# Designs tried in a protein design run: peptides against a protein of PDB entry 4DOW. Part 136

Target 1, 157 residues: chain A of PDB entry 4DOW
Amino acid sequence: TFSWVGRPLPNRKQFQQMYREICMKINDGSEIHIKVGQFVLIQGEDNKKPYVAKLIELFQNGAEVPPKKCARVQWFVRFLEIPVSKRHLLGRSPPAQEIFWYDCSDWDNKINVETIIGPVQVVALAPEEVIPVDQKSEETLFVKLSWNKKDFAPLPP

## One batch from the design tools (peptide; made by RFdiffusion4, then SolubleMPNN)

Design b2_p28_6_s2
Fold by OpenDDE base, seed 3:
Structure b2_p28_6_s2 (fold): chain B 157 residues (1-157), chain A 28 residues (1-28)
Amino acid sequence: as target 1 above (157 residues)
Amino acid sequence: SYFEKLNKEAEEQKKLEEERMEKLEELE
């Protein structure tokens, strides 16, 4: 169950009420609060790891019947989501914790909040910084580069 | 739980990001 937290933000978008925070209630009755700007895991296919995204907007879409709780996201991509024929362009074998900023507009960046599995920590690193691969960092994802379906590049500002 | 830990970490990360942004705005 998802519920809005706080009052809607002022905006001029027709049929949309924007929010800063949403509450996800899980099975044991506890609550997880997710805010704009945080990173989340999005439900993937059965045999695939969850997608990774940064929340850009949280909004209720009043144009739909019934109104839907939605989010606009910045996508990240896992190395194994990159086509096999292009993976060699990285020039190295990345650790499992590395993800890439998806610098393309071909993916729909609007999601239903019901597809959110939960929050995840994503840390941006400089190219020279080593991604820690230890037990304490297993739950953290790291990003150094972007992927634009053609090549890898430094992170955008 | 796993998600409780992630929630706490995410909130802390967001707070740090907001604080950094506020400091940058004060300098401009």
Scores: peptide ipSAE 0.018, ipTM 0.403, DockQ to the pose 0.020
Fold by OpenDDE base, seed 2:
Structure b2_p28_6_s2 (fold): chain B 157 residues (1-157), chain A 28 residues (1-28)
Amino acid sequence: as target 1 above (157 residues)
Amino acid sequence: SYFEKLNKEAEEQKKLEEERMEKLEELE
């Protein structure tokens, strides 16, 4: 169950009410608050790992009946989501914790908040920085590069 | 943990895919 936190933000978009924060109520009754700018896991396909995304906007889409709670996101990709024929372009074997900024516009960046599994920690690193692979950091994902379906590149500004 | 399991599975799958890639490259 998802519910908005706080009042809607000033907005000029027709049929949309924007918010800074949403509350996710999980099975045990506890609540998790997720804010714009945070990273989340998005439900993947059957037998597939969750997608990773950064929340850019939270909004209610009033154009739908009934209105739906939605988000605009910046996608990230896992190494194994990259085509096999292109993986060699990285020039190394990345740890499982590494993800890549998806620098393409071909993916729909609007999601239903119901697809959000929960928050996840993502840390940006310089290319030369080492990704820690210890137990205390096992839940943290790391991003060094972007992927634009052609090659890997430094992170966008 | 959940992430530990995911990471473990990812590493195993990565290894398998790397082996497949190596075999493909050897044939090219």
Scores: peptide ipSAE 0.024, ipTM 0.414, DockQ to the pose 0.015
Fold by OpenDDE base, seed 1:
Structure b2_p28_6_s2 (fold): chain B 157 residues (1-157), chain A 28 residues (1-28)
Amino acid sequence: as target 1 above (157 residues)
Amino acid sequence: SYFEKLNKEAEEQKKLEEERMEKLEELE
């Protein structure tokens, strides 16, 4: 289950209450607190790895009945989520840990918080930096570039 | 659990990651 942490932030959006933090209760009864600015894994399709996103906003959408706990996110894409015909544009074979900043607006960046699987570590690297491949870092994702459906580019400002 | 570990690591690395992102953005 998901519950808001703290008081709603002041705003003038009539149908939205904004928050900084949400609490996720997992199966063993423990609690995980997720904050705006953190990276999360989002439920993927069957036989697909979870999507990766950075939390930009946390809000309750009062326009829905009943009100929904939502998040606005910055999407990242895995290499295998990029169309096969475009993958050659990278010019290299990336490790499985590499993700790309999705620099497009065609994707809905609003999600239900119930689709959040949990937090994940994402580290930004310069293009020349090597992605470490060891047991300690295998669960960490790394981002060097953006993808805008046409080409790869340096990370956006 | 796996996600409990990730939660802790994410909180500890948040500042470092933000600094890294800012640095890369400034260099580009």
Scores: peptide ipSAE 0.018, ipTM 0.389, DockQ to the pose 0.019
Fold by OpenDDE base, seed 5:
Structure b2_p28_6_s2 (fold): chain B 157 residues (1-157), chain A 28 residues (1-28)
Amino acid sequence: as target 1 above (157 residues)
Amino acid sequence: SYFEKLNKEAEEQKKLEEERMEKLEELE
């Protein structure tokens, strides 16, 4: 169950009420608050790892019937989500914790908040920095590069 | 980096939420 936290933000977008924070109630009754700017795991397909995204906007879409609680996101991709024929362009075998900034506009960046599994930690690293492999970093994802469906590149500014 | 700062803030917020939850459990 998801519910808005705080008052709607002033905006000029018709049929949209924007928020800074949403509350996620989990099965044991506890609550997790997720804010704009945080990284989240999004429900994937069967037998697939969850998608990774950064929350850009939280809004209720009144143009839909019934109104939906939505988010606009910046997508990240896992290495295994990249086509097999193009993976060689990385020039190395990345650790499982590495993800890539998806630098394309072809993906729908609007999601239903009910697809959010929970928050996740994402850390940006310089290309020369080593991804740590220890128990403390086990749940942390790391990003060094972007992927634009053609090649890998340094992260955008 | 910007991402590191966001994650640090998120962890701090999570800790505060956990503390609040513990207090609620004590009231049950």
Scores: peptide ipSAE 0.025, ipTM 0.440, DockQ to the pose 0.018

Design b2_p28_6_s3
Fold by OpenDDE base, seed 2:
Structure b2_p28_6_s3 (fold): chain B 157 residues (1-157), chain A 28 residues (1-28)
Amino acid sequence: as target 1 above (157 residues)
Amino acid sequence: SYFEKFNEEMKERKKKEEERMKELLEKL
């Protein structure tokens, strides 16, 4: 179950009421609060790892009946989500913890909040920085580069 | 940079959460 936290932000779009924070209620009764700017795991297809995204906006879509709780996101991609024929362009074998900023507009950046599995920690690193591989950091994802379906590049501004 | 600032914020949040858990355990 998802519910809005706090008062809505000033309206900027018709039929869209924006928020800063959403509450996710888990089966055990505990609650997790997720804010704009944080990173989340999104439900993937069967037998696939979840997608990774940064929350850009949280909004209720009042144009639908009933209204839907939605989010606008910046997508990230895992190395294994990149076509096999293009993986060599990285020039190295990345650790499992590395993800890439998806610099394309072909993916819909709107999601239903019900697809959110939970929060995840993402850390941006410089290309020369080493990705930590220890038990405490195994749950943390790291981003150094962007992927635009053609090549890898430095992170966008 | 923006990313550096964000990284520091996330580190601080993680530390705060760990401290909260410790305090809870001490009360048991």
Scores: peptide ipSAE 0.023, ipTM 0.467, DockQ to the pose 0.015
Fold by OpenDDE base, seed 5:
Structure b2_p28_6_s3 (fold): chain B 157 residues (1-157), chain A 28 residues (1-28)
Amino acid sequence: as target 1 above (157 residues)
Amino acid sequence: SYFEKFNEEMKERKKKEEERMKELLEKL
């Protein structure tokens, strides 16, 4: 289950209540708090790795019946989510931990918070930095580049 | 960088979590 943490933020958007933080109740009874600006794993298709996204906004959409707890996100893509015909444009074989900033607007960036699996650590690296491959970093994802469906590029400022 | 502040925060969080896990394992 998901519940809002704290009071709604000042908002001028009709039918939307904005929040800074949401609480996710886990099966073992523990609670995980997720804030705007953090990265999360989103439920993927069967037999596929979860999607990765950065939370931009947390809001309740009162225009829907019933009202839904939603988030706006910045998507990231895994290398294997990039079309096979374009993967060669990277010029290297990335480690499994590398993800890419999705620099396109063709994907719906609104999600239901119920699709959130949990938080994940994402670290931005300079192009010259090596992605660590060790047990301590296996749960961490790394981003160096963006992908705009045409080519790879440096991360946006 | 875009994630500079976030990187530092997450690094610290991870460190604390690892320490907590070590403590837990030592007590078991």
Scores: peptide ipSAE 0.026, ipTM 0.482, DockQ to the pose 0.014
Fold by OpenDDE base, seed 4:
Structure b2_p28_6_s3 (fold): chain B 157 residues (1-157), chain A 28 residues (1-28)
Amino acid sequence: as target 1 above (157 residues)
Amino acid sequence: SYFEKFNEEMKERKKKEEERMKELLEKL
């Protein structure tokens, strides 16, 4: 269950009521507040790991019937989501907790908030920085590079 | 941190779900 937190933001877009925060009620009855700018796990396809995304906007889409609670996101990709034929371009075998900034516009960046599994911690590192590999670090995802379907590159500013 | 713990829990749950689905698919 998802519900808006706070009042709508000013400067409304047509048919879109924007918010800064949403409340997610999880199975045990507890509530998690998720804000714009935070990273989230998005439900993937069956038998696939969750997608990773950064929340850019939270909005209710009034153009839909019925209205839907939605989010605009910046996608990240896991290494295994990159085509096998292109993985060699990284030049290394990344740890499991590494993700990549998806620098393409071909993916729909609008999601239904119901697909949000929960928040996730993502830490940006410089390309030369080493991703820590320990039990605590495995709880965090790390991004060093972007992927634009052609090559890897430093993160966008 | 809270987020770290949550991440691990979600990862574990998803992994278990994936494994379960795989097992189910193998039986079908």
Scores: peptide ipSAE 0.024, ipTM 0.481, DockQ to the pose 0.019
Fold by OpenDDE base, seed 3:
Structure b2_p28_6_s3 (fold): chain B 157 residues (1-157), chain A 28 residues (1-28)
Amino acid sequence: as target 1 above (157 residues)
Amino acid sequence: SYFEKFNEEMKERKKKEEERMKELLEKL
């Protein structure tokens, strides 16, 4: 179950009520709060790792009947999601914890909040910085570069 | 992997929640 936290934010988008925070209530009674600006895991395909995204907006879409709780996201891609034919462009074998900023507009950045699994920690690093591999960082994802379907590029500052 | 296990766990939780809600709606 998903419910909005707080009052809707002022906006000019017709039929959309924007929020800063949403609460996920799980069957066992536990609650997870997710805020705009946080990184989340999105449900992937069966037997696939979840997608990674940054929450840009949380909103209720009143244009739909019934209204749906939605999010606008910035997508990240895992190395294994990049076409095999282009993976060599990275010039190195990335650790499993590395993700890439998806710098394309071809993907729909609107999702249903029901697809959100939970929050995840994403840390931006400079290209020369080493991704730590220790027990403390096992749950942390790291981003150094963007991917625009053509090549890898440094992240914008 | 960690992510796969986490994903599957959350899927199972959601399924149980959906079943619970279905049962609740049937009682109304």
Scores: peptide ipSAE 0.026, ipTM 0.472, DockQ to the pose 0.035

Design b2_p28_6_s4
Fold by OpenDDE base, seed 5:
Structure b2_p28_6_s4 (fold): chain B 157 residues (1-157), chain A 28 residues (1-28)
Amino acid sequence: as target 1 above (157 residues)
Amino acid sequence: SYFEEFNKKMKELEEEEKERIKKLLEEL
C-alpha cells in the first residue's frame, strides 16, 4: 500500500494535492519512503523488465473518482527497449546497467504510484567515464546519453 | 523480494540479447 508522508505542498492546481514523499508498505510489513527526485522502478508488461523513471512530482489527483495517488516522471529507457534497427546507432554494446534519458514526449509521464516497484539508484556519468560493473554496483544504473527515438545524444543540461 | 526475483529472471534474457547485439554491432 501507499500513503502520503507529510502535509500537502502549496500548489495552484485544482483538485490536486502535491506531496514531497510517499510511503510504500511492502508485504512483509516493512516501509520504504520515496521522495521527489528519486529514481524508481515501474512495473512493466508481462515478461518485460521494469521501466526506470525519476520522480518529478507526487500528487493526489482529486479529479479522478476515486482520487488516485499519482506521480509525474522523467522516463529512462533501457537499451533493450530501443528498436533493434536503431541500436547500432550507439556504436557500442552497452553494459546491462546502462540506461538512457528518454527525450520524447510521446510517453505519458503520469503514473499511478501503485505501479512503483521500488527505488533504484541512477548515476549520471560523463561520456568518458567507465560504467563500473561489479557486485557492489550491480543494482546501480548509469546514464550517459539521451535517446529521442531517432538518435543518441548527450544528456540534457 | 519480488523485484529481485523478477530482475534475476530478466537478467538472463538481457545478457542473451546483449550478446546478440554485440555480435551484430561487430558485423556492421
Scores: peptide ipSAE 0.042, ipTM 0.573, DockQ to the pose 0.015
Fold by OpenDDE base, seed 4:
Formats: sequence, structure tokens, C-alpha cells
Structure b2_p28_6_s4 (fold): chain B 157 residues (1-157), chain A 28 residues (1-28)
Amino acid sequence: as target 1 above (157 residues)
Amino acid sequence: SYFEEFNKKMKELEEEEKERIKKLLEEL
């Protein structure tokens, strides 16, 4: 289950109540607090791997009936989510921990918070920085580049 | 060939990712 933490943030968006933090109650009964700006794993389609996203906004959408707890996200893509025909454009075989900033507007960036699996650590690196591969960093994802469906590029400012 | 080598690397990467994601999800 998901519940808002704190009072709604001041905003003038009609039918939207904005929040900074949400509480996720997981199966073992423990609670995880997730804030705007954090990275999360989002449920994939059936047997697909979960998506990676950065939370940009947390809001209750009152325009829907019934109201829905939602998030606006910045999507990231895994290398294997990139079409086979274009993977060669990277020019290297990326580590499994590497993800890419999805620099396209064709994806809906609104999600239902119920699709959130949990938080994940994402670290931005300069292109020349090496992605560490050890047990301590195994749970961490790393981003160096963006993907805009045409080519890879440095991260947007 | 280039394709054969690339495909081999991609298969290896796929298996690595599957394993990594599995472990990550188990820790959540």
C-alpha cells in the first residue's frame, strides 16, 4: 500500500495535490519512504525487467475518478531495451549496471505509484569514469549517457 | 564475423543482467 507523507505542497495545479514523499508498505510489513528526486524500479510488462526512473513529482490526480496516486518520472533505459539494430552505436559492451537517460518525449512519464517496486541507487558518472564492479556496488546503477532513439550522447544538463 | 562476436557479447550481457536484476529484486 501507498500513503502520502506530510501535507500537500503549495501549488496551483487544478485537480492535483503535490507531495514530497510517499510511504510504501511492503510485504513484510516494513515501510519505505520515497522522496521526489530518488530513483525507483517500476514494474515491467509481465516477464520483462523492471524499468528505472527518477521521481520528478508525486501527486494525487483528482481529475481521475477515483483519484489516483501518481508520479511523474524521468525514464532511464537499460541497454537491452535499446533496439538490437542500434546497440552497436554505443561502440562498447556496457556493464550490466549501466543505464541511459531516456531523452525522448514519446514515453508517458506519468505512472501510478502502485507500479513502484522499490528504491534503487543511481549514480551519474562522467563518460571517462569507470563503472565499479564489486559486491558493494552491485546494487547500484550507473548512468553516463543519454539515449534519444537515434544515438547516444552526453547527459543532458 | 562482427555480427557473431556482437551477438555473443550481447548474450553474455543478457545473462549478466538477468542475474544482477534477480539479486537486486531479492534484496528488496
Scores: peptide ipSAE 0.096, ipTM 0.638, DockQ to the pose 0.018
Fold by OpenDDE base, seed 1:
Structure b2_p28_6_s4 (fold): chain B 157 residues (1-157), chain A 28 residues (1-28)
Amino acid sequence: as target 1 above (157 residues)
Amino acid sequence: SYFEEFNKKMKELEEEEKERIKKLLEEL
């Protein structure tokens, strides 16, 4: 169950109410608040790990009946989501915790908030920085590079 | 939880795949 937190932001977009924060109620009754700018896990396909995304915008789409709670996101990709034939372009074997900024527009960047599994911690690192693999960091994802379906590149600003 | 177990399984598979990729990269 998802519900908006706070009042809608002022906007002139037709059929849209924008928000800064959403509340996710989990089965055990606990509540998690997720804000614009945070990273989240999105439901993946069968036998696939969840997708990773950064929340850019939270909005209710009033053009739909009934209205839908939506988000605009910046996608990240896991190494295993990159085609096998192109993985060698990285030139190294990344740890499981490494993700990449998806620098393409072919993916729909709008999602239904109901596909959000929960928040996740993502840390940006310099290329030369080592990704920690200790127990405390196992739940943290790290990003150094972008992927644009052609090659890897430095992380965009 | 189911999700934790699923993630654990996927992590194992990911490590196996990583090892295969590592070997491939070393041969380049």
Scores: peptide ipSAE 0.036, ipTM 0.559, DockQ to the pose 0.015
Fold by OpenDDE base, seed 2:
Structure b2_p28_6_s4 (fold): chain B 157 residues (1-157), chain A 28 residues (1-28)
Amino acid sequence: as target 1 above (157 residues)
Amino acid sequence: SYFEEFNKKMKELEEEEKERIKKLLEEL
C-alpha cells in the first residue's frame, strides 16, 4: 500500500498533484518512506532482475479514474540488459554492482508506484575510482558511465 | 524481516549476475 506524505507541491501540470515523498507500507506493517531523488528497484518481468531507477517526480495522475499514484524516473541499465553484440564496447569486465545511466528517450519514464520493490543505494563514481567490494557496500550499486544504445560515455551533467 | 529478505535477494541477484557476466566475458 502506498500513500502520499505531506502536502502537494505547487505545480501547473494538468491533472497532476506533485509530492516530495511517498510511504510504502509492507506486509509486516512496517513503513518505508521514499523521496524524490532517491533510487529504487522496479519490478521486472517474471524471471528477470528488477530495474533500477532514480525518482525524479512523484505525482498523482488525476486523469485516471480512480486517480493513480505515479512517478517519473531516470532509468539505469544493468550490464546484462545491454545487447550482447555491444557489451564489448565497455572494454572491461564490470563488477556485479555496476549500473549505467540510460541516456535514451525511447523508454517511458512514467511508472506506477506499485511497481516499486524498495529503495536501493546508488553511488556515482569517476571512471578512475575503484568500486568497493567489501561486505558493507556489496548491496550498493555504482554508476560511472552512461549508455545511449550506441556507446558508453561519461555521465551526463 | 522485509529488509533482511530484500538484502538477501539483492545479494543473490548480484552474485548470479556476476557469474553470468564472468562467463560471458570469458567468451569474448
Scores: peptide ipSAE 0.037, ipTM 0.576, DockQ to the pose 0.015

Design b2_p28_7_s1 (from b2_p28_7, 12 letters changed)
Fold by OpenDDE base, seed 4:
Structure b2_p28_7_s1 (fold): chain B 157 residues (1-157), chain A 28 residues (1-28)
Amino acid sequence: as target 1 above (157 residues)
Amino acid sequence: MAEEEELKKAEALAEKLEANAGTLKRPA
């Protein structure tokens, strides 16, 4: 179950009520709050790892019938989502915790919040910084580079 | 610490999914 937290933010979008925060209630009854600017795991295909995204907007889409709770996201990709034929372009074997900023506009960046599994920590690193892969940080994902379907590049500003 | 706990909960849910090769297909 998802519910908005706080009051709608002022905006000029006719059919969209924007919010800063959403609350998801999980099976054990506990609540998780997720805010714009945070990173989330999004339900992937069956038997696939969840997708990773940064929340850019949270909004109620009144243009849909019935209205739906939605989010606008910046997508990230896991290394294994990169086509096999292009993986060599990275020039190294990344740790499992490394993700890449998806630098393309060909994907729809609107999601239904019901696809959100929960929050995840994502840390941006400089290229020279080492990704900590110890047990202590195994839950944290790290991003150094972008992927634009053609090559890897430094992170956008 | 609170965020860490929330993360653990989320990761526990995510672990139900198999660690297979990802796709460029998005649910959106």
Scores: peptide ipSAE 0.022, ipTM 0.605, DockQ to the pose 0.088
Fold by OpenDDE base, seed 1:
Order: structure tokens, then sequence, then C-alpha cells
Structure b2_p28_7_s1 (fold): chain B 157 residues (1-157), chain A 28 residues (1-28)
């Protein structure tokens, strides 16, 4: 279950109440607070790894009945989400921990918060930096490049 | 289950994320 933390932020968006933080209740009864600017895992399709995204907005959509708790996100893509015909453009075999900043606007970036599995750590690296393979970094995802459906490029500033 | 594994990983990282809101983390 999800619940808002704190008061709504002032905004001019019609039918939307914006928030900085949301509380996620886990199965064991514990609670995790997730804030705008953090990274999350989002439920994937059957037998697919979760999607990765950065939260850029948290809002309640009052245009829906009942109102829905939503988020606007910046998407990342896993290497296996990139078309097979384009993967060679990377010029290397990425480790499983590498993800890519999705630099396109063609995807819907609004999600229901109910699809959030939990927070995840995403670390930005320079292209020449080595992705750690030790056990301590096993849960961490790393991003070096963006993907714009045409080619890989350095991360946006 | 892939989802369950990822959830456990996410929970383990929850504490680390509390101080990292708003930006991509760079190594120190």
Amino acid sequence: as target 1 above (157 residues)
Amino acid sequence: MAEEEELKKAEALAEKLEANAGTLKRPA
C-alpha cells in the first residue's frame, strides 16, 4: 500500500496534487519512504526484469475517479530492452548491472505508484570507469550512457 | 521468482537511498 507523506506542494497543474514523498508499506509490515529524485524498480511484464526509473514527480491525479496516486518518471533501459539489431552499436558486452538513460519522449512517463516494487541504487559513471563486479555492488545499477533509439551517447548534463 | 529477488535487493538498498534523493550518485 502507498500513502502520501507531508502536505501537497503548491502547483498550477489542474486536478493534480503534487508531493515530495510517498510511503510504501512492504509485506513484512515495514515502511519505506520514497522521494522525488530517487530511483525505483517498476513491475515488468511476466518473466521480465523490472524496469528502472527516476522519480521526477509524485502526484495524485484528481481527474480520475477515484483519484490515483501517480508518478512521472525518467526511464532507463536495460541492455536487453534495446533491439537486437542495435545492440552492436555499444561496441562491448555490458555487465548485467549496466542500464542506459532513455533519451526519448515517445514513452509514456506516467505510472501508477502501485507498480513500484521498491527503491534501487543507480550510480552514474564516466565511460572509462569500470563497473564494479564485487558482491558489495551486486544490487547497484550503473549508468554510463544514454540511448535515444539511434545510438548510444554520453549522459545528459 | 525474479520479482521477489528484485524486491529483496530493493529493500537492502532502501537505507542507502535516503541520503541520495535528487541526483544520480557518483562515486566519491
Scores: peptide ipSAE 0.023, ipTM 0.598, DockQ to the pose 0.031
Fold by OpenDDE base, seed 2:
Structure b2_p28_7_s1 (fold): chain B 157 residues (1-157), chain A 28 residues (1-28)
Amino acid sequence: as target 1 above (157 residues)
Amino acid sequence: MAEEEELKKAEALAEKLEANAGTLKRPA
């Protein structure tokens, strides 16, 4: 169950109410607050790992009946989501914790908040920084590069 | 070395994830 936290932000978009924060109530009754700018795991397809995304906007879409709670996201890509024929372009074997900033506009970046599994920690690193593989960082994902379907590049600012 | 080991583990999942690699649809 998802519910808005706080009052709507001022905006001029028709049929949209924007928010900074949403509350996710999980099965045990506990609540998790997720804010714009945080990273989340999103339900993947069967037999696939969850998708990773950064929340850019939280909004209620009043154009739909009933209104839907939605999010606009910046997608990340796991290494195994990259075509096999292009993986060599990385020039190294990445750890499982590495993800890549998806720098393309061919994917829909609007999601239903109901697809959010929960928050996840994502840390941006410089290319020369080593990704830790210790227990403290096991659940942390790391990003060094972007992927634009053609090549890898340094992270955008 | 640790990265290579993790990649090998990931490759074990490749049969599940390599199918439609690069063409995965995101949830709406």
Scores: peptide ipSAE 0.023, ipTM 0.565, DockQ to the pose 0.076
Fold by OpenDDE base, seed 3:
Structure b2_p28_7_s1 (fold): chain B 157 residues (1-157), chain A 28 residues (1-28)
Amino acid sequence: as target 1 above (157 residues)
Amino acid sequence: MAEEEELKKAEALAEKLEANAGTLKRPA
């Protein structure tokens, strides 16, 4: 179950009521709060790894009946989502924890919040920094580069 | 902590699931 936290932000867009934070109620009755700017795992296809995204906006879509709780996201891509024919462009074998900033506009960046599985930690690194793979960092994803369907590039600011 | 447990569950799930080879993101 998902519910908004706090009051809507001022300066509403037409048919959209924006929020800073959403609450996920989990099975044991506890609550997880997720805010704009945080990173989340999003449900993928059956038996596929979840997608990774950064929350850009949280909003209720009033144009739908009933209104739906939605989010706009910045997508990340796992290495294995990149076409096999293009993976060599990275020039190295990335660790499992590495993801890439998706630098294209061809994907719909609007999601239903019900597809959010939970939060995840994402850390930006410089290209020369080594991704830690110890037990303390095993739950953290790391991003160094962007992917624009043609090549890899330095991470956007 | 509930958040930490859910994070661990989410990551564990991600590790158990198959690779997304050839799969493109779609509207959810």
Scores: peptide ipSAE 0.022, ipTM 0.612, DockQ to the pose 0.075

